# Ledger of designs, part 24: peptides against a protein of PDB entry 1MQS

Target 1, 223 residues: chain A of PDB entry 1MQS
Amino acid sequence: ILKMLFLNKDLNNNDNITTITDDIFNQQEIIWKVLILDIKSTATISSVLRVNDLLKAGITVHSLIKQDRSPLPDVPAIYFVSPTKENIDIIVNDLKSDKYSEFYINFTSSLPRNLLEDLAQQVSITGKSDKIKQVYDQYLDFIVTEPELFSLEISNAYLTLNDPKTTEEEITGLCANIADGLFNTVLTINSIPIIRAAKGGPAEIIAEKLGTKLRDFVINTNS

## One batch from the design tools (peptide; made by RFdiffusion4, then SolubleMPNN)

Design b1_p11_3_s2 (from b1_p11_3, 6 letters changed)
Fold by OpenDDE base, seed 5:
Structure b1_p11_3_s2 (fold): chain B 223 residues (1-223), chain A 11 residues (1-11)
Amino acid sequence: as target 1 above (223 residues)
Amino acid sequence: MKITKSSLFSL
């Protein structure tokens, strides 16, 4: 998150910024920016940062993407939002309207190819692609509840997985979502987990999906 | 993951 707030610049050699220290903020040139969030990313940010931390990172204003926001054409904007068509359309509309000077787009999770293509196409049509400075997948679609505990904030997951009325398709879909969330957390922690799951249930499905995602990621990163 | 401009518009 902090790296994102500093425009994904390499925060010097301590990649393991496990502690928000004042030193991190002091080493970076403060560029004043607007932070645009959605409901989900707001929860993510709020779980790990305080308003004062945002200010120290140069965030002057933070707003919800769906809220009416005043144009600040001379101010760069950081978007940290879910990878959805709706959010893309809003970002592009903000681009068209010259709402901000520069656009640093960060998606909370992986942007599907179709949405990436849509974003690219829409941006191309605007003729303002130069204003888009960054596009990142941050893999931050989770909430940190405690230093060693996180939540994917998937409503009724336990109920859905244990309700005999739930269809196999619904279970599979939910397991995929959970695996995506776990994948995001693993990437954020930057450590390869040992995956253990009970056999014969949703846990196994999740473990398999997660394992596949991790393998695919490793293959794609090493190539 | 950083999506570069080149990758974004090489489509």
Scores: peptide ipSAE 0.036, ipTM 0.663, DockQ to the pose 0.088
Fold by OpenDDE base, seed 4:
Structure b1_p11_3_s2 (fold): chain B 223 residues (1-223), chain A 11 residues (1-11)
Amino acid sequence: as target 1 above (223 residues)
Amino acid sequence: MKITKSSLFSL
């Protein structure tokens, strides 16, 4: 998160910033910017940062993407939002209206190819592609509850997975969501886990999906 | 993952 707030610049040599210290803020040039969030990303940010931390990171104003926002054409904007068509359309509309000087786009999870293509196409039509400074898939689709504890914020996951009335399709869908969340967490921790799961249940499905995602990621990063 | 501007518009 802090790296994102500092425009994804390499914060000091320790990728493992586990503690928000004043030293992190003192070493970075403060660029004043706005932060645009959605409901989900607001929860993520709020779980780890306070308003004062945002200020120290140079965030002058934060707002919801769906809210009416005043134009600040001379101020750069950080978007940290879910990878949805709706959010893309809003970002593009903000671009068209010259709402901000620069656009640093961070999606809370992986942006599907079709949405990436849509974003690219819409931006190209505007003729303002130069204002798009960054596009990142931030693998930050989880809530940090404690320094060593996170939540995927999936309501009733345990009940759904263990209810005999739950359909196989619902289970498979939920397992995919869990695997996505775990994948995001693993990438954030920057450590490849050994995955072990019991056979014949949701745990195996999750493990397989997660394993596939991690393998694909490793292959793509080593290429 | 960083999506470079070049990569974004090469699609």
Scores: peptide ipSAE 0.032, ipTM 0.672, DockQ to the pose 0.105
Fold by OpenDDE base, seed 1:
Structure b1_p11_3_s2 (fold): chain B 223 residues (1-223), chain A 11 residues (1-11)
Amino acid sequence: as target 1 above (223 residues)
Amino acid sequence: MKITKSSLFSL
């Protein structure tokens, strides 16, 4: 998250958030930015950062993407939002209207190819592609509840997985979503887990999907 | 992961 707020520049990893923000605040000219969030990403940010931390990172204003926002044509914007068609359309509309000077786009999870193509096509039509400075898929679709505890914030997951009326397709779909969230968490922690799951249920499905994702990632990163 | 501008607009 901090790396994103500093426009994805490399930060010295060994320092506490407070030390990093204080050092940057004291040593560098602060670039003031707007932070644009959705409901999900707001929860993610709020779980790990305080308002003062945002200020130290140069965030002067933060707003929801669906809210009416005043134009700040001389101010760069950081988007940190879910990879949805709706959010892409709003970003492109903001670009068309010259709402901000520069656009740093960060998605909370992996951006599907179809949405990437849609974004690229819409941006190309605007003729303002030069204002798009960065596009990242950040693997940050979880909430940190305690220093050693996180939540994927999937509503009714337990109920759905244990309801005998739930279809196999629904279970498989939910297990895929859980595996995606766990995958993103693992990448953020930067530690390879030992996966253990009970056999014969949703836990095994999740473990298998997560294992596959991790293996594929390692293969693609080392290639 | 960083999506490069060149990659994005080559699509």
Scores: peptide ipSAE 0.035, ipTM 0.684, DockQ to the pose 0.085
Fold by OpenDDE base, seed 3:
Structure b1_p11_3_s2 (fold): chain B 223 residues (1-223), chain A 11 residues (1-11)
Amino acid sequence: as target 1 above (223 residues)
Amino acid sequence: MKITKSSLFSL
């Protein structure tokens, strides 16, 4: 998160900023910028940062993406939002209207190829691609509830997985979403877990999906 | 993951 707030610049030789220290803020040039969030990413940010931390990172204003926002054409914007068609359309509309000077786009999780292509196409049509400075997948689609505890904030997950009326497709879809959230968490922690799951249920499905994602990631990063 | 401008607009 802090790296994102500093426009994904390398924050000194230590790749692992594990602790928010005053030294991080003192060593970086503070650029004043706007932070654009959605409901989900607001919860994520709020779980790990205070308003004062945002200010120290140069965030002058933070707003919800769906809210009416005043144009600040001379101010760069950081978007930290869910990878959805709706959010992409809003970002593109903000780009069209010259709402901000520069656009630093960060998705809370992996942006699917179809949505990436849609973003690229829409941006291309605007002729303002030069204003988009960065696009990142941040893999931060979870809430930190305690130092050693997190939540994926998936409503009714237990009920859905245990209701006999739930379809196999719904279960599989939910398991995929859970696996994605766990994958994002693993990448954030920067530690490969030992995965153990009960056999013959949703837990096994999740474990298999997560295992596949991790293997694919390791293969792609080592190539 | 960083999505570069070149990769974004090479599509």
Scores: peptide ipSAE 0.035, ipTM 0.679, DockQ to the pose 0.087

Design b1_p11_3_s3 (from b1_p11_3, 9 letters changed)
Fold by OpenDDE base, seed 2:
Structure b1_p11_3_s3 (fold): chain B 223 residues (1-223), chain A 11 residues (1-11)
Amino acid sequence: as target 1 above (223 residues)
Amino acid sequence: MKIEISSMFTL
């Protein structure tokens, strides 16, 4: 998160990027910017940062992407939003209207290829691609509840996995969603885990899916 | 359901 708020510049701090200290904020050049969020990313940010921390990171204003926002044509904007068609269309509309000086786009999870192509196509039509400075997948689709505890905020997951009426397809789909959330979390921690799960249930399915995703990611990043 | 994730290597 902090790296994103500092426009994904390398924080030269040998200090754990995970520790929010006054020293981290004081060592960086503050660029004043707007932060645009959706409901989901608002919960993510709010779980780890306070309003004062946002100010220290140079965030002058934060707002919801779906809210009416006043133009600030001289101010750079950070978008931190879910990878949806709706959010892409709003970002492109903001670009068309010159709502901000620069656009730093960060998605909470991996942007699907079809949506990336759509974004690229729409941006190309505007003739304002030079204003888009960054497009990143942040893999921050979780909420930190405690220093060593996070939530994927998947509603009714326990009920769905334990209801005898739940179909195999529904279980498999939910397991895939959980694995995606865990994958994002693991990537944020920037470590390769050992995964252990009980055999013969949803835990095994999740572990296998997660393991596959991590292996594929490691292979693709080393190529 | 229990899944244990332990860090082994820093990327």
Scores: peptide ipSAE 0.063, ipTM 0.665, DockQ to the pose 0.047
Fold by OpenDDE base, seed 5:
Structure b1_p11_3_s3 (fold): chain B 223 residues (1-223), chain A 11 residues (1-11)
Amino acid sequence: as target 1 above (223 residues)
Amino acid sequence: MKIEISSMFTL
């Protein structure tokens, strides 16, 4: 998150920013920016940062993406939002309107190829692609509740997995969503995990899906 | 449901 707020610049020597210290903020030139969030990313940010931390990171204003936001054509904007068509369309509209000077787009999870292509196409049509400075997948689609505890914020997951009326398709779909969330979490931790799951249930399905995603990621990053 | 995830390698 902090790296994103500092425009994904390499925060010097402490790759292990395990603790938000004032030293992190003091070493960076403060560029004043607007932070645009959605409901989900707001929860993510709020779980780990306080308003004062945002201010220290140079965030002057933070707003919801769907909120009517005043144009600040001389101010760079950080978008940290879910990878959805709706959010893409809003970002493009903001670009068309010259709402901000620069656009630093960060998705909470991996942007699907089709949406990336859509974004690229729409941006190309605007003729303002130069204003888009960054597009990143942040893999931050979870909420930190405690230092060693996170939530994927998947509603009714327990009920769905334990309801005998739940279809296999629904279980499989939910397991995929959980695996995606875990994948994002693992990438954020920047470590390859050992995965252990009980056999014969949703845990196995999730573990297999997660394992596949991690293998695919490792293969693609080493290529 | 329980899944245990432990770090082994740094990416």
Scores: peptide ipSAE 0.065, ipTM 0.663, DockQ to the pose 0.047
Fold by OpenDDE base, seed 3:
Structure b1_p11_3_s3 (fold): chain B 223 residues (1-223), chain A 11 residues (1-11)
Amino acid sequence: as target 1 above (223 residues)
Amino acid sequence: MKIEISSMFTL
């Protein structure tokens, strides 16, 4: 998150900042920015940062993406939002309206190819692609509840996995969603985990899916 | 359901 707030510039050699210290903020030139969030990303940021931390990171204003926001044409904007068609359309509309000087777009999770193509197409039509400075998948679709505890905020996961009326397709789908969330979390920790799960249930399905995603990621990153 | 994810401690 802090890296994103500093426009994804390399914060000093310790990429694994587990503790927010004043030293992190003092070493960076403060560029004043607007932070645009959605409901999910608001929860994510609020779980790990205080308002004062946002200010120290140069965030002068933070707003919801769906809120009617005043134009600040001379101010750069950081978007940290879910990869949805709705959010993309709003970002493009903000671009068309010259709402901000620069656009740093960060998605909470991987942007599907079709949405990336849609974003690219819409941006191309505006003729203002030069204002888009960054597009990143941040893999931050989770909430930190305690220093060593996080939540994927998947509603009714326990009920769905334990209801005998739940279909195999529903279980498999939910397991995929859980694996995606865990994958995102693992990527933020920047370590290859050992995964242990009980055999013969949803835990095994999740572990296998997660393992596959991690292997695929490692292969694609090393190629 | 319990899944344990442990970081590989690079010794």
Scores: peptide ipSAE 0.069, ipTM 0.649, DockQ to the pose 0.030
Fold by OpenDDE base, seed 1:
Structure b1_p11_3_s3 (fold): chain B 223 residues (1-223), chain A 11 residues (1-11)
Amino acid sequence: as target 1 above (223 residues)
Amino acid sequence: MKIEISSMFTL
């Protein structure tokens, strides 16, 4: 998160910034910028940062992407939002209207290829591609409830997985969603886990899906 | 359902 707020520049301190210290903020040139969030990303940010931390990172204003926002044509904007068609369309509209000077786009999870192509196409049509400075997948689709506890905020997951009326397709779909969330969390922790799960149920499905994603990621990053 | 995730090493 902090790296994102500093426009994904390398924070000269050890890759393992585990503690928000005043030293992190003192070493960086403060660029004043707007932070645009959605409901999910707001919860993510709020779980780990305080308003004062945002201010120290140069965030002058933070707003929801769906809210009416005043134009600040001389101010750069950080978008940190879910990878949805709706959010992409709003970002492109903001670009068309010259709402901000520069656009730093961060998605909470991996942007699907079809949506990336859509974003690229729409941006190309605007003729303002030079204003988009960054597009990143941040893999931050979870809430930190305690230093050693996180939530994927998946509603009714327990009920769905334990209801005898739930179809195999529904279970498989939910397990895939959980595996995606766990994958994002693992990437954020920057550690390869040992995964253990009970056999013969949703836990095994999740573990297998997560294991596959991690293996694929390692293969693709080492290539 | 129980899944255990333990860190092996830093990437």
Scores: peptide ipSAE 0.060, ipTM 0.659, DockQ to the pose 0.046

Design b1_p11_3_s4 (from b1_p11_3, 9 letters changed)
Fold by OpenDDE base, seed 5:
Structure b1_p11_3_s4 (fold): chain B 223 residues (1-223), chain A 11 residues (1-11)
Amino acid sequence: as target 1 above (223 residues)
Amino acid sequence: MKITISSSVTL
């Protein structure tokens, strides 16, 4: 998150920023910018940062992507939003309207190829591609509740997985969503995990899906 | 449902 707020610049070589210290903020040139969030990303940010931390990171204004926002054509914007068509369309509309000077786009999870292509196409049509400075997948689609505890914020997951009326398709779909969330979390932790799950249930399905995603990711990053 | 994820190798 902090790296994103500093425009994904290498925060000096202490890769082990486990603690938000004033030293992190003091080492970076403060660029004043706006932060555009959605409901999900707001919860993510709020779980780990306070308003004062945002200010220290140079965030002067934070707003929801769907709310009416005043143009700040001389101010760069960080978008940290879910990878959805709706959010892409809003970003492009903001680009068209010159709402901000520069656009640093961060998705909470991996942007699907089709949406990336859509974004690229729409941006190209605007003739303002130069204003798009960054597009990143942040893999931050989770809430940190405690230092060693996170939530994927998947509503009724327990009920769905244990309801005998739930279809296999629904279970499989939910397991995929959980695996995606875990994948994002693992990537954020920046470690290859050992995954252990009980056999013969949703846990195994999730573990297999997660394992596949991680293997695919490692293969693609090493190629 | 319980899944245990433990770190092995830093990426």
Scores: peptide ipSAE 0.076, ipTM 0.685, DockQ to the pose 0.047
Fold by OpenDDE base, seed 1:
Structure b1_p11_3_s4 (fold): chain B 223 residues (1-223), chain A 11 residues (1-11)
Amino acid sequence: as target 1 above (223 residues)
Amino acid sequence: MKITISSSVTL
């Protein structure tokens, strides 16, 4: 998160910023920015950062992407939002209207190829691609509840997995969503996990999906 | 349902 707020610049050679210290803020030139969030990313940010931390990172104003926002044509904007068609369309509209000086786009999870192509196409049509400075997948689609505890914020997951009326398709879909959330969490922790799950149920499905995603990621990053 | 994830290697 802090790296994102500092425009994904290398915050000193310590890849392991595990502690928010005043030293991190003092070493960076403060660029004043607007932070644009959705409901989900607001919960993510609020779980880890305090209002004063945002200010120290140069965030002057933060707002929801769906809210009416005043134009600040001389101020750069950080978007940290879910990878949805709706959010992409809003970002493109903000670009068309010259709402901000520069656009730093961060998605909470991996942007699907079709949505990336849509974003690229729409931006190309505007003729303002030079204003988009960054597009990143942040893999921050979870809430930190305690220092060693996180939530994927998947509603009714327990009920769905234990209801005998739930279809196999629904279970498989939910397991995929859980595996995606766990994948994002593992990438954020920056460690290769040992995955253990009981056989013969949703736990095994999740473990297999997660294992596949991690293997694919390692192969693609080492290529 | 229980899944255990433990760190093995830092990426």
Scores: peptide ipSAE 0.074, ipTM 0.680, DockQ to the pose 0.046
Fold by OpenDDE base, seed 3:
Structure b1_p11_3_s4 (fold): chain B 223 residues (1-223), chain A 11 residues (1-11)
Amino acid sequence: as target 1 above (223 residues)
Amino acid sequence: MKITISSSVTL
């Protein structure tokens, strides 16, 4: 998160900013910027950062993406939002209206190809693609509840997985969503887990999906 | 125009 707030610039050679120290803030040139969040990303940010930390990172204002936000045409903006069509459309609208000087777009999880293509197409039509400085998948679609505990904030997951009325398609869909969240978490902790799951249930499905995602990621990063 | 598209994990 801090790296994102510093516009994904290499914070001095320690890629492992594991602790928010005053030293991190003191070594960086403070660029004043706005932070645009959605409901989910607000929960993520709030779980690990305080308002004072945002200020130290140069965030002058933070707001929800769906809120009516005043134009700040001379101020760069960091978007940290869910990869949804709605959020993309709002970002593009903000771009069209010259709401900010620069756009640093960060998605909480991987942006699907179709949405990336949609974003690219819409941006190209605006003629203002030069204002988009970066687009990142941050893989931060989870909430840190405790230093060693996180939540994927998936509503009714337990009920859905245990309700005999739930369809196989619903179960597999939910398992995919859980696997995505776990994948994101694994990437953030920079440690490949040993996955253990019981056979013959949702746990196995999740484990298999997660394993596939991790393998694919490793293959793509090493190639 | 320079757009940087990347996958990163930045907490």
Scores: peptide ipSAE 0.016, ipTM 0.477, DockQ to the pose 0.453; fails the geometry check
Fold by OpenDDE base, seed 2:
Structure b1_p11_3_s4 (fold): chain B 223 residues (1-223), chain A 11 residues (1-11)
Amino acid sequence: as target 1 above (223 residues)
Amino acid sequence: MKITISSSVTL
């Protein structure tokens, strides 16, 4: 999150995590910017940062993407939103209207190829591609509840996985969603995990899906 | 359901 708020600039890796928060805010030139969120990303940010932390990161205004927002043509904007067509369309409309000076687009999870192509096509039509400075997948689709505890905020997951009326397709779909959330969390921790799960149930399905995603990611990043 | 994820290697 902090890296994103500092426009994904390399934060000098050598400082201990605890010193990083105060030193990041003190050592970097503060660029004043707007933060555009959706409901989901608002919950994510609010779980780990306070309003004062946003201010220290140079966030002067934060707003929901679907809210009416005043144009600030001289101010750069950070978008941190879910990878949806609706959000893409709004970003493109904001670009068309010259709502901000620069656009730093961050998705909470991986942007599907079809949506990336849609974004690229729409941006190309505007002739304002130069205003888009960054597009990142942040892999931040979870809420931190405690320092060592997070939530994927998947409603009724326990009930769905244990309801005998739930179809295999529904279980598989839910397991995929859980695996995606765990994948995002693991990437945020920046470590390769050992995954252990009980055999013969949803836990195994999740573990296999997660393991596959992590292997694929490592292969693609090292290539 | 229980899944254990343990860090092994820093990326």
Scores: peptide ipSAE 0.076, ipTM 0.692, DockQ to the pose 0.046

Design b1_p11_4_s1 (from b1_p11_4, 5 letters changed)
Fold by OpenDDE base, seed 4:
Structure b1_p11_4_s1 (fold): chain B 223 residues (1-223), chain A 11 residues (1-11)
Amino acid sequence: as target 1 above (223 residues)
Amino acid sequence: AIKDLTEELKK
């Protein structure tokens, strides 16, 4: 999330959010930005960041994408929203109206190909593609259900993992995906979890995979 | 993993 707020620049994640924001605030000129959210991303931001953190990241104002927003044609905008047709249309409308100077689009989850094509087509028609500086997706492999509670929202995960007809390969693959999502969650919240898993099942596999990822990450960041 | 789609959009 912090990476997004700093226009996807590489951040040293070894430090606390506060330390990172303070260091950037002190070392670099703050680029003031508008943060555009939806309901889901708002929950995520609220769970991870404080208002002061947003300010330190150069967020001058944040608003919901569906809300009427005042034009700030000289201010870059960061969109952090769900990859939906509705949101795409709103972004394009904002682009058409020159609502902001630059557009940094970060979709919370995977952007389907059809929606990417739709976005591309609409942007092309506007002739203002140069204002689109970044488009990222899969920022969050998880959603915030409630404060400090995240769900990966993997379709039929429980059914797949508990179906006796599911192959070991399928289980392993799904567990890997879950572990990846959890790992990304850990990185996002910048907190190393205590991993607890039931023994003898997929949860143990996931825990092991996640543990490995975390260990590898710690080793790589400390080297 | 975060994926950069910027170039894909401009195509």
Scores: peptide ipSAE 0.422, ipTM 0.928, DockQ to the pose 0.487
Fold by OpenDDE base, seed 1:
Parts: structure tokens; sequence; C-alpha cells
Structure b1_p11_4_s1 (fold): chain B 223 residues (1-223), chain A 11 residues (1-11)
């Protein structure tokens, strides 16, 4: 998330969010930006960042993508939204209207190819593709529904893990994917969790994998 | 992992 707020610049510091923001604030001229969110991404941002963090990152204002927003033709915009047709259409409309100077688009999850093609086609028609500086997807491996509750939103995970016809290899693979998502969540939140899992099932496998990843990460970061 | 689609969009 911090990388996104700093226009995907390499932030090599393993430091806390506060340290990173302080260092950037003190060393470089802040580029003021507008942050455009949707309901899902708002929950994510609110769970991870404080208002002061946004300010230190140069976010002058944040708004919902569906809200009426004033034109700021001299200000770059960061979009952090779900990859939907509706959001794409809004972004393209903003581009057509020259609402912002530059467009940094970050989709919260994977952008389907059909939607990418749609976006590309619409942007091409506008003739303003040069204003789109960055497009990223798969930014989040988890969705925050509430400040204390999140989901990886893996389709049919429960069914797959509880189906007696599912192979051990499939279970192992899915557990690995879940562990990866959780690991990324931990890194995003910047807090080492206490892992609790039910015994004798996939949850235990996931917990073990996650624990290993975290241990490896801590060792590598402290070395 | 975050994926950069910038070049794909401009093709």
Amino acid sequence: as target 1 above (223 residues)
Amino acid sequence: AIKDLTEELKK
C-alpha cells in the first residue's frame, strides 16, 4: 500500500510505516496527490493506515470513485479500486474530462483480460493514453470487510478443503495459496500475529506454512 | 504478487 502511495517507487527500507513516511517527508518534496477509493479499498486503507500516514504520503484528499469529484487538472490521481466494468468506465470518463494531470491505476485484485482489453480500447479512443502512467493489479491478497475481520475470498475454498474427493496435492496447493495470502496480509498490516488453527485439518497445515514463512522472513530481515 | 499491466494497456 505504501508503495502505491509513493507511485510505486522502490521503498527499500524495512522500517515501520512511520519511519518510511518520515524519511520521505524530510528528504523529498512531497508530491500532492488525490486518492480515489471504493468501499472495499476504503476498508483496507482504514485498517492499515492512519490519516496522518496519508498526509505524509502526499494525499491531499481522498474520495470514493462513485462520488462527484471536483476537477484537479494539475494534480495526479491514484486509483485504488476493484477491477469492475463500472470502475473502468468511471476512470475512462475521468480521463476524457481531464479531471487529473496523471493517472496511477491500482486494482485491488486481478484484472480479467476482457476488462483489460476494454480499458485499453476505451483509453485508445480517448487519445490520452499518455496520461495513464501506471496500471497495476493483484494489489491485495485479502479483503477487509471490517477492521477486525478479513477474507482472502478464495472461491470454493471451504468446499474444496472438505470434499473427500479432493486429492492431497490439491489440498496442499490450496493451503499454500492461502498461506501466501495470509503472509502478505501480515506484511501489509505490519504486525506479527498469534496464529490459531483447528487441529487435524487444513487449517493446521495453513498455520504451519504461514509460521514457516514468517520465521523465514524475520530471519532474513534481521540478517 | 502485484503485477504491472502498464505496457499491456498501451499495446
Scores: peptide ipSAE 0.435, ipTM 0.931, DockQ to the pose 0.446
Fold by OpenDDE base, seed 2:
Order: C-alpha cells, then sequence, then structure tokens
Structure b1_p11_4_s1 (fold): chain B 223 residues (1-223), chain A 11 residues (1-11)
C-alpha cells in the first residue's frame, strides 16, 4: 500500500511505516496526490495506515470513487479500487473530463482480461492514454473484514480441504496458495506474526510453508 | 503478486 502511495517506487521495506514515511518525507520533495478509493479499499487503507501516514505520503485528499469529486486538473490521482466494470467506467469518465493531471490505477485484485480489454478500448477512444501512467492489479491478496481480521477469500477452500475426494496434490496446491496469500498479507501489513495452527492437518502444512517463506524473506532482506 | 498492466493497456 505504501508503495502505491509513492507511485510504485522502490521503497526500503526494512523499516516500519512511520520510519519509511518520515524518511521519504525528509529526503524527497513531496508530490501531492489525490487518493480515490471504494468501500472495500477504504477498509483496507484504514486498517493499515493512519491519517498522518497518508499526509506524509503526500495524499492531499482522499475520496470515494462514487462520490462527486471536484476537478483537480493539475494534481495526479491514485486510484485504489476494485476491478469492476463500474469503476472502470468511472475512471474513464474522469479521464474524459480531465479531472486529474495523471492517473495511477491500482486494482485491489486481479483484473479480468475482458475488463482490461474494455478499459483499453475506452481509453483508446478518448485519445488520452498518455495520462494513464500506471495500471496495476492484484495489489491485495486479502480482504479486511474487521479490524485486524483478514481473509484471503479463496472460494471453497474449506470444502476443498475437507472433501475426501480431494487429491493430495490438490490439497498441497491449495495450501501453497493459501500460504502465498498469507505471506503477501504479512508483507502488506509489515508485521511478522506468531504463527499458530492446529496440528495434523492442512493448517499445519500452511503454517510450515508460511514460516519458511517468512524466514527466507528475512534472510534475503538482511543480506 | 502485483502485476503491471500498463503496457498491455496501451497496445
Amino acid sequence: as target 1 above (223 residues)
Amino acid sequence: AIKDLTEELKK
């Protein structure tokens, strides 16, 4: 998330959010930006960042994508929203109206190919593709459901893991995917957890995989 | 993993 706020520049992730923001704030000229969110991304941002963090990241104003927003033609905008047709249409409309100077689009999850093609087509028609500086997707591998509670929202994970017809390979694959999602979650929130899992089942496998990933990451970042 | 789709959008 912090990377997004700094236009996806490389950041030193070895420090906490406050230290990173302070260092950047002190070392670089602040580029003031507008942050456009939806309901889901607002929950995510609120769970990870403080208001002061946004200010230090150069966020002048943040608004919901569905809200009426005043044009700021000289200000770059960061979109952090769900990959939906509705949001795409709004972004394109904002582009058409020259609402902002530059567009940095970050979708919270994977953008389906059909929607990417739709976005591309609409942008092409506007003739203003040059204003779109970045398009990223799969930014989050988790959804905030409650404060300090995250879900990977993997469809039928519980059913698959408990179905006697599920093969060992399928279980292993799913566990790997879950571990990857958890790993990304940990990196996103910048907090290494104490891992607790039930013994003798998929949870233990996931915990072991996650632990390995975290250890490898720590070793590689300290090297 | 975060994916950069910028180039794909402009083709």
Scores: peptide ipSAE 0.428, ipTM 0.929, DockQ to the pose 0.485
Fold by OpenDDE base, seed 5:
Structure b1_p11_4_s1 (fold): chain B 223 residues (1-223), chain A 11 residues (1-11)
Amino acid sequence: as target 1 above (223 residues)
Amino acid sequence: AIKDLTEELKK
């Protein structure tokens, strides 16, 4: 999330949110941006960041994508929204109306190919593709339901892991995917967790994979 | 993992 707020620049993730924001604040000129959210991403942002963190990241205003928003033609916009047709249409409309100077689009989850094509087509028609500086997806591999509860929302994960017909390869693959999601969650929250998992099952596999990812990350960021 | 789709969009 912080990476998004800083226009997906490489950030030193070894520092806490405050340190990162302070360092950037002190080292670089703050680029003021508007943050456009939806209900889902609002919940995520609210759970992970404080209002002061947004300000330190240069977010001057944040609003819901479906709300009427005032034009800020000289201000870059960060979209952090679900990859839906509705949101795409709104973004394109904002682009058409020159509502912002630059568009940094971050979809909360994977953007389906059909929607990507639709977005591309609509943007092409506007002739203003140059204003779209970034398009990212899969930003959130988890759903924040409560500040202390996260879900990866992997379809049928429990069923797959408990199905006796599931192969070890499939289990391993699924566990890897879960570990990736958890890893991304950790990075998003910017807090290294204490991992607790039941022994003798998929949870242990996941914990091991996650632990490895975290260790690798820490080593790579400290080197 | 976060994917950069910027180039894909401008294709």
Scores: peptide ipSAE 0.432, ipTM 0.930, DockQ to the pose 0.472

